# Ledger of designs, part 137: peptides against a protein of PDB entry 3B8E

Target 1, 230 residues: chain A of PDB entry 3B8E
Amino acid sequence: PFLIFIIANIPLPLGTVTILCIDLGTDMVPAISLAYEQAESDIMKRQPRNPKTDKLVNEQLISMAYGQIGMIQALGGFFTYFVILAENGFLPIHLLGLRVNWDDRWINDVEDSYGQQWTYEQRKIVEFTCHTPFFVTIVVVQWADLVICKTRRNSVFQQGMKNKILIFGLFEETALAAFLSYCPGMGVALRMYPLKPTWWFCAFPYSLLIFVYDEVRKLIIRRRPGGWVE

## One batch from the design tools (peptide; made by RFdiffusion4, then SolubleMPNN)

Design b1_p21_3_s3 (from b1_p21_3, 20 letters changed)
Fold by OpenDDE base, seed 2:
Structure b1_p21_3_s3 (fold): chain B 230 residues (1-230), chain A 21 residues (1-21)
Amino acid sequence: as target 1 above (230 residues)
Amino acid sequence: EKLLEEQKKFIEKVREELKKL
């Protein structure tokens, strides 16, 4: 998000404080919960890792975690961001290079895609209105990410949802996201303005996409052990 | 200033390419 903000010179999609709330708040408890996941049913049937040749973190894991899933998460957040700005008169093409004028407090006549002029205060309200739905979109996508990370090879349907700590983590991150989104004063403290409950559903297609993608990946691994997808 | 001008030219080029899509 921040790299696209710099390169494309668009209004800030996600604030630094909201990024910290993701990294330290909504990610920590779910990540710890994975340490309590039950071993996959076939783990004792696999060959032991060779510690001399097999890295614990391989290129495939990095590609999956940062390259594929992370890109889908970012796309979900940016989709929500562009929808909100488009509903407020700012089409995605118009946002390119707009940051300089957007962030200038002395320019009070920034035009949207329809010729409507926006004051600095109005623009910042819309910007901060984007931060919360972007954040919530990441949390909703993280539900799928957490669930798929339960297993390397087995389907979630084969492994089941027996880890009570993981279930607690899903509720905790959701409750934290709701608290940060709706608690009075968060608009001032965190630049997170309240969002309409309907914005929670904007992330669901991306959450489903991650889930389906990983289940298909795991299905391929089960059918073709030792393939490039593993 | 030169970097800013190059960035503006790049953004304008991207806008033009996006208008063709």
Scores: peptide ipSAE 0.006, ipTM 0.348, DockQ to the pose 0.041
Fold by OpenDDE base, seed 5:
Formats: sequence, structure tokens, C-alpha cells
Structure b1_p21_3_s3 (fold): chain B 230 residues (1-230), chain A 21 residues (1-21)
Amino acid sequence: as target 1 above (230 residues)
Amino acid sequence: EKLLEEQKKFIEKVREELKKL
């Protein structure tokens, strides 16, 4: 998000406060819950890792986490961001390079894609209105990410949802996201303005995409062990 | 235009609620 903000000079899609709420709030309990996941049924058939040759964090893991799943997450967030701004009169093409004038407090006549003028205050309200839906989109996508992280090779349908701590984590992150989004005063304290409940559904296609993508990946690994996808 | 007007009204409501805090 921040890199695209700098490169494209668009209005800030996700605030620093919202990032902190993800990293320190919604992601902590879910991440810890994975430590309590049951071992895969084939774990005892795998050879032990060679500590001299086999890294715990390899290029495949980094590619999957940041290069594939992380990109789908980012696309989901940006989709929500662009839809909200388009609904407010700012088409995606019009946002390119707009940051300079957008962030200028002395410019109160920034035009949208339809020639409507926006004051600095109005622009900042719209910007902060984007932060909460972007945050919620990330949380909804994290549901799928957490579920796919239960296993490396087995399907989630083979592993099942028996980890009660993981289920608790999903409820906790969702409850925290709802609290941060809708609690009175969060708009002032955290600049997290309330969002329409319909915005929660904007992330569902991306959550489903992550799930399907990973299940297909795992299916390929099971059928062709030792491939580059593993 | 109608969608923009509804959104302006929403933003104004949010502003009014924020001023009450």
C-alpha cells in the first residue's frame, strides 16, 4: 500500500494506525493459534530437515507469503479503496498524481472526475473513510490466509477445523475489526470512520481466490511431489 | 449525481457525529 502511495502519488490508501491495528491487533492471536495446529497426517513419513542445508524460511515460503498471497491481499485492499473513491467521484485514473494537491491544506478546490470541487477537510474525510474498509478487507482476507496456513500439503478438508484456538482467533480478529470500525470515538481517536456493512463483502471474492489458489497448489504438490511449487 | 449527493449527506452526518464527541 505505502509503496503504491509513493510511486503513483495517490491519496493514502491505508493509514499507519490501521497498519498497527492489523500487525498488533488482528494478526497476533491468529498467528499464535497456528502453533497449536495438529500435525499433518503424513508428517511422520517426511524426513527430518537437514539444519545445514534446509532453511526454515526459504525462497518458496517468501514467494508464497509475499509474492503470491500478499499480492492478492493487496489487490483486495486496493479494489475496495478504488471503489470507495470512485463512488465519491474520484476515478482511478484521476487519482494518479493527485496526492500533491490532495494533501495541500491551502487548496480547497480540488476537482474530482466530474468537476466537483472538494475542500481539504472533505478530501481528508474521504481518505480516512477509505482506511477502515481497507483494514476490514485485509481482515476478511486474513481469514482465508489463516485457514490455508493450517497445512503445507494436505487440503483443509483433510485436516479439518479442529483447532479451537484458531477458531477463537478468527472470532477475536473479527470482533476487534468490528470494534475498531464501529465503536463511537474511533473516528476521532484512530481516524477510523465507520463503514457500511456491505464493505465487508467486497473482500469475499479475494478470500475465496486465496483459498482456491492454495487448495490447487496443495493438490499439485500432492500429485507431483518435489516440484517448484512445494 | 444522486450517489454523490447521498455520499455528501453521509459525510456530513459523520462530521456531525464527530463534532459531538
Scores: peptide ipSAE 0.006, ipTM 0.368, DockQ to the pose 0.050
Fold by OpenDDE base, seed 3:
Structure b1_p21_3_s3 (fold): chain B 230 residues (1-230), chain A 21 residues (1-21)
Amino acid sequence: as target 1 above (230 residues)
Amino acid sequence: EKLLEEQKKFIEKVREELKKL
């Protein structure tokens, strides 16, 4: 999100404080929980990794984490961002290059796609209105990401949900997301204005997409061992 | 206001680091 903000010069889709809340708040406990996951049923049929030749982090893992799953997560967040701004008169094309004037407190006549003028205060309200739904979208997509990370090859349906720490992590990240979204004063403290409960559902298609994508990937790996997808 | 200024400073720092890449 932050890279697109810089490159496209769009209004800030996700605040720096909100990013820190993701990285340190909602991601940490779920990530730790994966260390307590049960071994896959076929792990003893796999040869031990050779520490001298086999990288712990390989190109396939980077491609999956950043190039595939991370892109789907970003698309989910940006979808909510563009919808909110479009509902407020700013079409996606009009946002390109708008940041310079958007962030200028002395310009109080920034036009939207319909010729309506927006004051600095009004623009900041709509910007901060985007931060919370973007954040919540990331958290909802992280549910799927956490679940798919339980296994490399086995389906989640084969592995099951026996990891109590992972279940706790899902509740913790959701509770934290709800707290940050609805607690009084968060709009002032974190620039996260309260969101309508309906915005939680906007992330579900992307969460489902990640889940289906990974289950299909794992199915391909099971049917064709040693393929490029492994 | 202070939080916005801190965010702006952080954004500029990140932008400067990205220009070095």
Scores: peptide ipSAE 0.000, ipTM 0.272, DockQ to the pose 0.021
Fold by OpenDDE base, seed 4:
Structure b1_p21_3_s3 (fold): chain B 230 residues (1-230), chain A 21 residues (1-21)
Amino acid sequence: as target 1 above (230 residues)
Amino acid sequence: EKLLEEQKKFIEKVREELKKL
């Protein structure tokens, strides 16, 4: 999010506070829950990692985590952001380079894609209205990410959902997201304005995409061991 | 235009709620 904010000079898609809420709030318990996941049924049939040649974090893992899943997550967040801004009169093309004027408190006549003028206050309300849905979108996408992280090779359907701590983590991150989104005073304290419940559904296609993508990947790995997809 | 109007009404409602805090 922040890289695109800098490169494209668009209004800030995700606030620093919301980023901290993701990194420290919604991600910690789910990440810890993975430590309690049951071993894959075939783990003892696999050759041990060669500590001299096999890195714990390899290029394939980085490519999967950041290059594939992370990109889908980012696309989900930005989709929500662009939809909200478009619904407020700012088409995606018009947002390019708009940041400078958008963030200037002395400019009260920033035009949208339809020639409507927006005051600084109005623009900031719309911006902060984007932060909460972007945050929630990330949380919803993280559901799929957490579930796919349960296994390296086996399907989630083979592994099952037996990890109660992981299930608790999913509820905790969701409850925290709801609390941060709807608790009175969060708009003032965190600049996280209340979000329409319908925005929770904007991320579902991306969560499904992540899940399907990973299951297909795992299926390929199972059928063709030692492939470039591993 | 209807969507914009609904969104404006939502923003205004949020503003009113924030003014009560």
Scores: peptide ipSAE 0.012, ipTM 0.351, DockQ to the pose 0.053

Design b1_p21_3_s4 (from b1_p21_3, 19 letters changed)
Fold by OpenDDE base, seed 2:
Structure b1_p21_3_s4 (fold): chain B 230 residues (1-230), chain A 21 residues (1-21)
Amino acid sequence: as target 1 above (230 residues)
Amino acid sequence: EELLELAKKLREEIRRLLEEL
């Protein structure tokens, strides 16, 4: 998000405080819950990692985490961001290069895609209105990400949902996201304005995409062991 | 300066792609 903000010179899609709420709030407890996951059924059939040659984090894992799943997560967030701005009169093409004028408090006549002029205060309300739905979108796609991270090879349907701590983590991150989104004063304290409940559903296609993508990946790994997909 | 030029080129490419949509 921040790289696109700089490169495209668009209004800030996700605030620093909301990023911290993801990293320290909604992501940490679910991530810890994975330590309590049951071993995969074939774990004893796999060769031990060679600690001298095999890195814990390899190019394949980086590609999966940042290059594939992380990209889908970012696309989900940006989709929500662009939809909200478009509903407020700012089409995606018009946002390119707009940041300089958008962030200037002395410019009170920034035009949207329809020629409507926006004051600095109005623009900041719209910007902060984007932060909360973007944050919630990340939480919703994290549901799928957490579930797919239960296993490397086995389907979630084979592994099951027996990890009660992981289930608790899913509820905790959701409850925390709801609290941060709807608690009175969060708009002032965290610049997180309340969102319409319908915005939670904007992320569901991306969450489903992550889930389906990983299940297909795991299916390929099971059918073709030792392939580049593993 | 090189990074700034790269960023400008990337922004222009993104604009082009968005106009094609």
Scores: peptide ipSAE 0.007, ipTM 0.328, DockQ to the pose 0.040
Fold by OpenDDE base, seed 1:
Formats: C-alpha cells, structure tokens, sequence
Structure b1_p21_3_s4 (fold): chain B 230 residues (1-230), chain A 21 residues (1-21)
C-alpha cells in the first residue's frame, strides 16, 4: 500500500496506525494459532529438507507469499479504497498525482471528479475514512490466508477445521476489527472512522479468490509432487 | 466527552510511541 502511495502519488490508502492494528492486533492471535495446527497426514512421509541446499525461506515461498497471495490481498485493499473514494467523488484516475495537493493544508479547493471543492480537513476525513475499510479488507482477506496456511499440501477440506485456537483467532480478529471500526472514539483515538457495513463485502471476492487459488495450487502439488509450485 | 478525551490521550500516547521508534 505505501509503495503505491509513493509511486502513484495517491492519497494514503492505509495509515501507520492501521498497519499496527493489523500486525499487533488482528494478526497476532491467528498467527499464534497456527502453532497449534494438527500436522498434515503425510508430514512424516515427506523427505526432510536438506539444510545445506534448501533455505527455510526460499524464493518460491517469498514469491508465493508476497508475489501471489500478498498481491491479491493488496488488490482487495485497493479495490475497497477506490470504491470509497469514488463514492466520495474521487474517481481512481483523478487520484493519480493528487497526493501533492491532497496533503497540502494550504490548498482548500482541491476538486473531485465532479468539480466539488474539498477543504484540507474534508480530504483528511475522507482519507481516514478509507483507512478503516482498507484495514477491514485486509482482515477479511486474512481469514482466507489463515485458513490456507493451515496446510502446505492437504486441502482445507481434507485437513478440516479442528484447530479450536485457529477458530478462536478468526473470531478474535473479526471482533477486534469490528471493535476498532465501530467503537465510539476510535476515529479520534486511532483515526479509524466507522465504515458502512456494506464495505465489509468488498473484500469477500478477494478472500474467496485467495482460497480458491490456494486450493487449486495444493491440488496441483498433490497431483504433481516436486513441481515448481511447491 | 470522557470517551473522546480518553481517545485523544490514547492517540497522543500512540503518537509518542511511534516517534520513539
């Protein structure tokens, strides 16, 4: 998100506070829950990693995590961001290069896509209004990410949802996301303004996409062991 | 009003912590 903010010179899609809420809040319990996941049925049948040649974190894993799943997550967040800004009069094409004027407190006549002028304060309210739904979008996409991270090879349907701590983590991160989004005072405390309930659904296609993508990936791995997808 | 004041204090504390990082 922050890289696109710099490169495209768009208004900030996700604030530092919301990033911290993800990393330290909503992601903590889910991440810990994976330590309690039941081992895959075939884990002891796999050859051990060669510690001399095989990195624990290899380029394939980085490519999978950041280049594929992380990209889908980012797309989900940006989709939500663009939807909200469009609902507030700022079409995506108009946002390109707008950051300089957007962040200038002395410019109080920034026009939207419809010629409406926005004060600095109004623009910042809209910007912070985007942060919460972007955050929520990441949480909703993280549901799929957490579920797919249960296994490397087995389908979620084969592994099942037996990890009660993981289930608790999904509820906890969702409850925390709802709390941070709707609790009175969060707009002042964290600049997390309340979002329309409909904005939660903006993430669902991307969450489903991640889930389907990973299930297909795992299916390919099961059918073609030792392939480039593993 | 008390909730808003608490929220402002929390924001300021978070800001201070972020500035220390």
Amino acid sequence: as target 1 above (230 residues)
Amino acid sequence: EELLELAKKLREEIRRLLEEL
Scores: peptide ipSAE 0.020, ipTM 0.424, DockQ to the pose 0.017
Fold by OpenDDE base, seed 3:
Structure b1_p21_3_s4 (fold): chain B 230 residues (1-230), chain A 21 residues (1-21)
Amino acid sequence: as target 1 above (230 residues)
Amino acid sequence: EELLELAKKLREEIRRLLEEL
């Protein structure tokens, strides 16, 4: 989000404080919960990793984490961002290069895609209105991300949902997201304005996409061991 | 009103912590 904010010069999609709430709040407990996951049923058929030749983080893992799943997550957040701005008169194409004028407090006549002029205060209200739904979108896609990370090869349906700490993590991140979204004063403290409950559903297609994509990937790995997908 | 004051204090504390990092 922040890289696109800089390179495309668009209004800030996700606030710095909101990013910290993701990294230190909603993502930490779920990530720790994976350490308590049960071993896959076929783990004893795999040779031990060679510490001298086999990297813990390889190109395939980076490609999967940042290049595939991370991109789907980012697309979900940006979809929510663009929908909110479009509903407020700013079409996606009009946002390109707009940051300079958007963030200038002395420019009070920034035009939207329909020629309506927006004051600095009005622009900041709509910007901060985007932050909370973007954040919630990330949390909703993290549900799928956490579930798919349970296994490397086996389907989630084969592994099951027996990890109670992971289930707790899903509830914790959801409860924290709800708290940050709806607690009075969060708009002032964190620049996270309250969202309509309907915005929680905006991310569901992306969560489903992540889940289906990974299950298909795992199915391919099971059918064709040693392929480039592994 | 008390919640608003608490929120302002929280914002200032977060800002301070971020400046120390």
Scores: peptide ipSAE 0.019, ipTM 0.402, DockQ to the pose 0.017
Fold by OpenDDE base, seed 5:
Structure b1_p21_3_s4 (fold): chain B 230 residues (1-230), chain A 21 residues (1-21)
Amino acid sequence: as target 1 above (230 residues)
Amino acid sequence: EELLELAKKLREEIRRLLEEL
């Protein structure tokens, strides 16, 4: 989000506070819950990692985390962002290069795609209105991320959902996201304005896409071991 | 424009699903 904000010079899609809420709020309990996941049924059939040659973090892990799943997450967030701005009169093409005027508090006549003028205060309200749905979108796709991280090779349907701590983590992150989104005063305190409940569903196609993508990946790994997809 | 149309379709689909609940 921040990189695209700089490169495309668009209004800020995700605030620093919302990023902190993700990293420190919604991610910790789910991440810890993975430590309590049951071993895959084939774990004893795998060779132990050689600590001298095999890195814990390899190119495959980075590619999966940032290059594949992370990109799908980012697309989901940006989809929500562009939809909200389009509903407020700012089409995606019009947002390119707009940041300079958008962030200038002395310019109170920034035009949208339809010629409507927006004051600085109005622009900041719509910007902050994007932050909360973007945050919620990330939380919803994180549900899929957490579930797919239960296993490396086995399908989630083979592994099952027996990890009660993981289930608790899913509820915790969702409850925290709802609290941050709807608690009175969060708009003033955190600049997280409340979102319509319908915005939670905007992320569902991307969450499903992540799940399907990973299940297909795992299926390929099971059928063709030793591929670049492992 | 295509994005806006997609957004409208998605919104309508979500609304339909919510009404079925």
Scores: peptide ipSAE 0.000, ipTM 0.232, DockQ to the pose 0.115

Design b1_p21_4_s1 (from b1_p21_4, 16 letters changed)
Fold by OpenDDE base, seed 1:
Structure b1_p21_4_s1 (fold): chain B 230 residues (1-230), chain A 21 residues (1-21)
Amino acid sequence: as target 1 above (230 residues)
Amino acid sequence: EEVLELALEATKRLLEELLKL
C-alpha cells in the first residue's frame, strides 16, 4: 500500500495509525492462535526437515505469502479505496499525481473528475473516510489468510475448524475492527471515520478469491508433489 | 453498486481463470 502511494503519488490509502492497529491489534491474536492448530493428518508421512539444508522459510513460501496472497490482499484494499474515491467524484486516473496538491493545505480548489472544487478539510475527511474501509478490507481478507494458514497441503475441509482459539481470534479481530470503526471519538483519536456497513462486503470477493486460490494450490500440491506451486 | 458489480465480475473471471489451471 505505502509503496503505491509513493510511486503513483495518490492520496494516502492507509494511514500509519491504521497500520499500527493491524500489526498490534488485529494480527496478534490470530497469529498466536496458529500455535494451537492441530497437525495435519499426513504430517507423520512427511520426512523430517534437514536442519543443515532445508530453510525454515523457503523461496516458495516467500513467493506465495508476499508475491501472491499479499498482492491479492493489497488489491482488495486498493479496490475499496478507489471505489470510495470514485463515489466522491475522484476517478482512479485523476488520482495519479494528485498527492502533492491533495496534501497542500494552502490549495483549497482541488478539482475532482467532474470539476467540483474540494477544500483541504473536505479532502482530508474523504482521505480519512478511506482509511477505515481499507483497514476493514484487510481484516476481512485476513479471515481467509488465517484459515488457509491452518494447513500446508490438506484442504481446510479435511482439517476442519476444531481450533477454538483460532475461531476466537477471528471473532476478536472482527470485534476490534468494528470497535475501531464505530466507537465515538475514533475519528479524532485515530483518524478513523465511521464506514457504512455495506463497505464490509467490498472485501468478500477478495477473501473468497484467496480461499479458492489456496484450495486450488493445495489440490495441485496433493496431485503433483514437488511442483513449482509447493 | 456498478463498481462493486464490476469488481465481482472481475473476481469471478479471475477465479474462473485460476480454476482452469
Scores: peptide ipSAE 0.010, ipTM 0.332, DockQ to the pose 0.120
Fold by OpenDDE base, seed 2:
Structure b1_p21_4_s1 (fold): chain B 230 residues (1-230), chain A 21 residues (1-21)
Amino acid sequence: as target 1 above (230 residues)
Amino acid sequence: EEVLELALEATKRLLEELLKL
């Protein structure tokens, strides 16, 4: 998100505080919970990793984690961001290059896509209104990401949801996201303005997409072991 | 606001340096 903010010169889609809330708050417990996941049923049939040739983090893993799933997550966040700004009169194409004028405190007549003028204060309210839904969108797509990370080859339906620590992690990240989104004073303390409960659903298509994508990937791996998809 | 501006500027500079790498 921050790279696109700089390259496209758009208004800030996700604040620094919200990034910290993701990385240190909502993502930490779920990530730790994966250490308690049950081994896949076929793990003992696999050859041990050769520590001299097989990197722990290989190009395939980087491509999968950052190049594919991470892109879907980012798209989900940006979708929510663009929807909110469009509902407030700022179409996506109008946001390109707007950052300079958007962040200037002395410009109080920034026009939206419909010719409405926005003061600096009004623009910052809209910007901060985007931060919380973007954050919540990331949490919702992280549900799918956490669930797909349970296994490399087995379907989630084959593995099941037996890891109580993972279930606790899903509950904890959701409860924390709700707390940060709705607790009084968070708008002042964290610049996280409250969101309508309906905004939680904006991420659901992307969460489902991640889940379906990974289940299809795993199905291909099971049918064609040693393929480029692995 | 000043802290946020400083953090954004610092991060921008860091990204610009990383892109030169």
Scores: peptide ipSAE 0.000, ipTM 0.205, DockQ to the pose 0.037
Fold by OpenDDE base, seed 5:
Structure b1_p21_4_s1 (fold): chain B 230 residues (1-230), chain A 21 residues (1-21)
Amino acid sequence: as target 1 above (230 residues)
Amino acid sequence: EEVLELALEATKRLLEELLKL
């Protein structure tokens, strides 16, 4: 998010406080829950890693985490961001390069794509209105990300949902996201304005895409061991 | 306790709004 904010010079899509809420709040308990996941059925048939040659974090893992899944998550967040701004009169093309004037408190006549002028205060309300739905979008796609992380090769349907701590983590992160989004005073304290409940569903196609993509990946690995997808 | 009450109220609001959809 922040890299695109700099490169495209667009209004800030996700605030620093919301990032901290993801990293320390909604992601921590789910991540810890994976330590309690049952081993895959074939784990004892795999050779142990060679500690001299085999890295714990390899290029394939980085590519999967940041290059594939992370990109789908980012696309989901940005989709939500662009839809909200478009509903408020700012089309995606108009946002390119707009940040300089958007963030200038002395400019109170920034025009939208339809010629409506926006004061600094009005623009900041719209910006902060984007932060909460972007945050919630990340939480919704994290549901799929957490579930796919249960296994390296086996399907989630083969593994099942037996990890009660992981299930608790999914409820915890969702409850925390709801609290941060709808608790009175969060607009002042965290600059997180309440979102319409319909925005929770905006991420569902991306969450499903993550799940389907990873299940297909795992299916390919099972059918063609030693491939580049492994 | 106050944080719990606020969380419960926020959850209630979310549920009420979801039921309107």
Scores: peptide ipSAE 0.006, ipTM 0.277, DockQ to the pose 0.019
Fold by OpenDDE base, seed 3:
Structure b1_p21_4_s1 (fold): chain B 230 residues (1-230), chain A 21 residues (1-21)
Amino acid sequence: as target 1 above (230 residues)
Amino acid sequence: EEVLELALEATKRLLEELLKL
């Protein structure tokens, strides 16, 4: 989010405080929960890793995490962002390069895609209205990400949902996201304006896409071991 | 709102397809 804000000069899609809420709030318990996951049924059929030659984090894992799943997550967040701004009169093309004028408090006549002029205060309300839905979108796609991370090769349906700590993590991140979105005063404290409950569902297609994508990937790995998809 | 409805409908369809599997 922040890199695209700088490179494309668009209005800030996700605030620094909201990023910290993700990194320190919603992601920690879920990430820790993966350490308690039951080993895959085939683990004893694999040779032990050689610590001298085999990297824990390889290019393939980075490609999966950042290049595939992370991109789908980012697309989900940006989709929500662009929808909200479009509903407020700012089409995606019009947002390119707009940051300089958007963030200037002395410019009170920034035009939207329909020629409506927006004051600085009005623009900031719209910007902060994007932060909460973007944040919630990330949490919703993280549900799928957490579930797919349970296994490397086996289907989630083969592994099952027996990890109670992971289930607790899913509940905790959701409860925290709801608290941050709806608790009175969070708009002032975190610049996260209240979210319409319907926006929670905006990310569901992307969450499902992540899940289906990974299940298909795992299916391919099971059918064609040693492929480039592994 | 229309985009959200479309996304919800797409999600519903995909969920229904997954439940048939």
Scores: peptide ipSAE 0.011, ipTM 0.351, DockQ to the pose 0.041

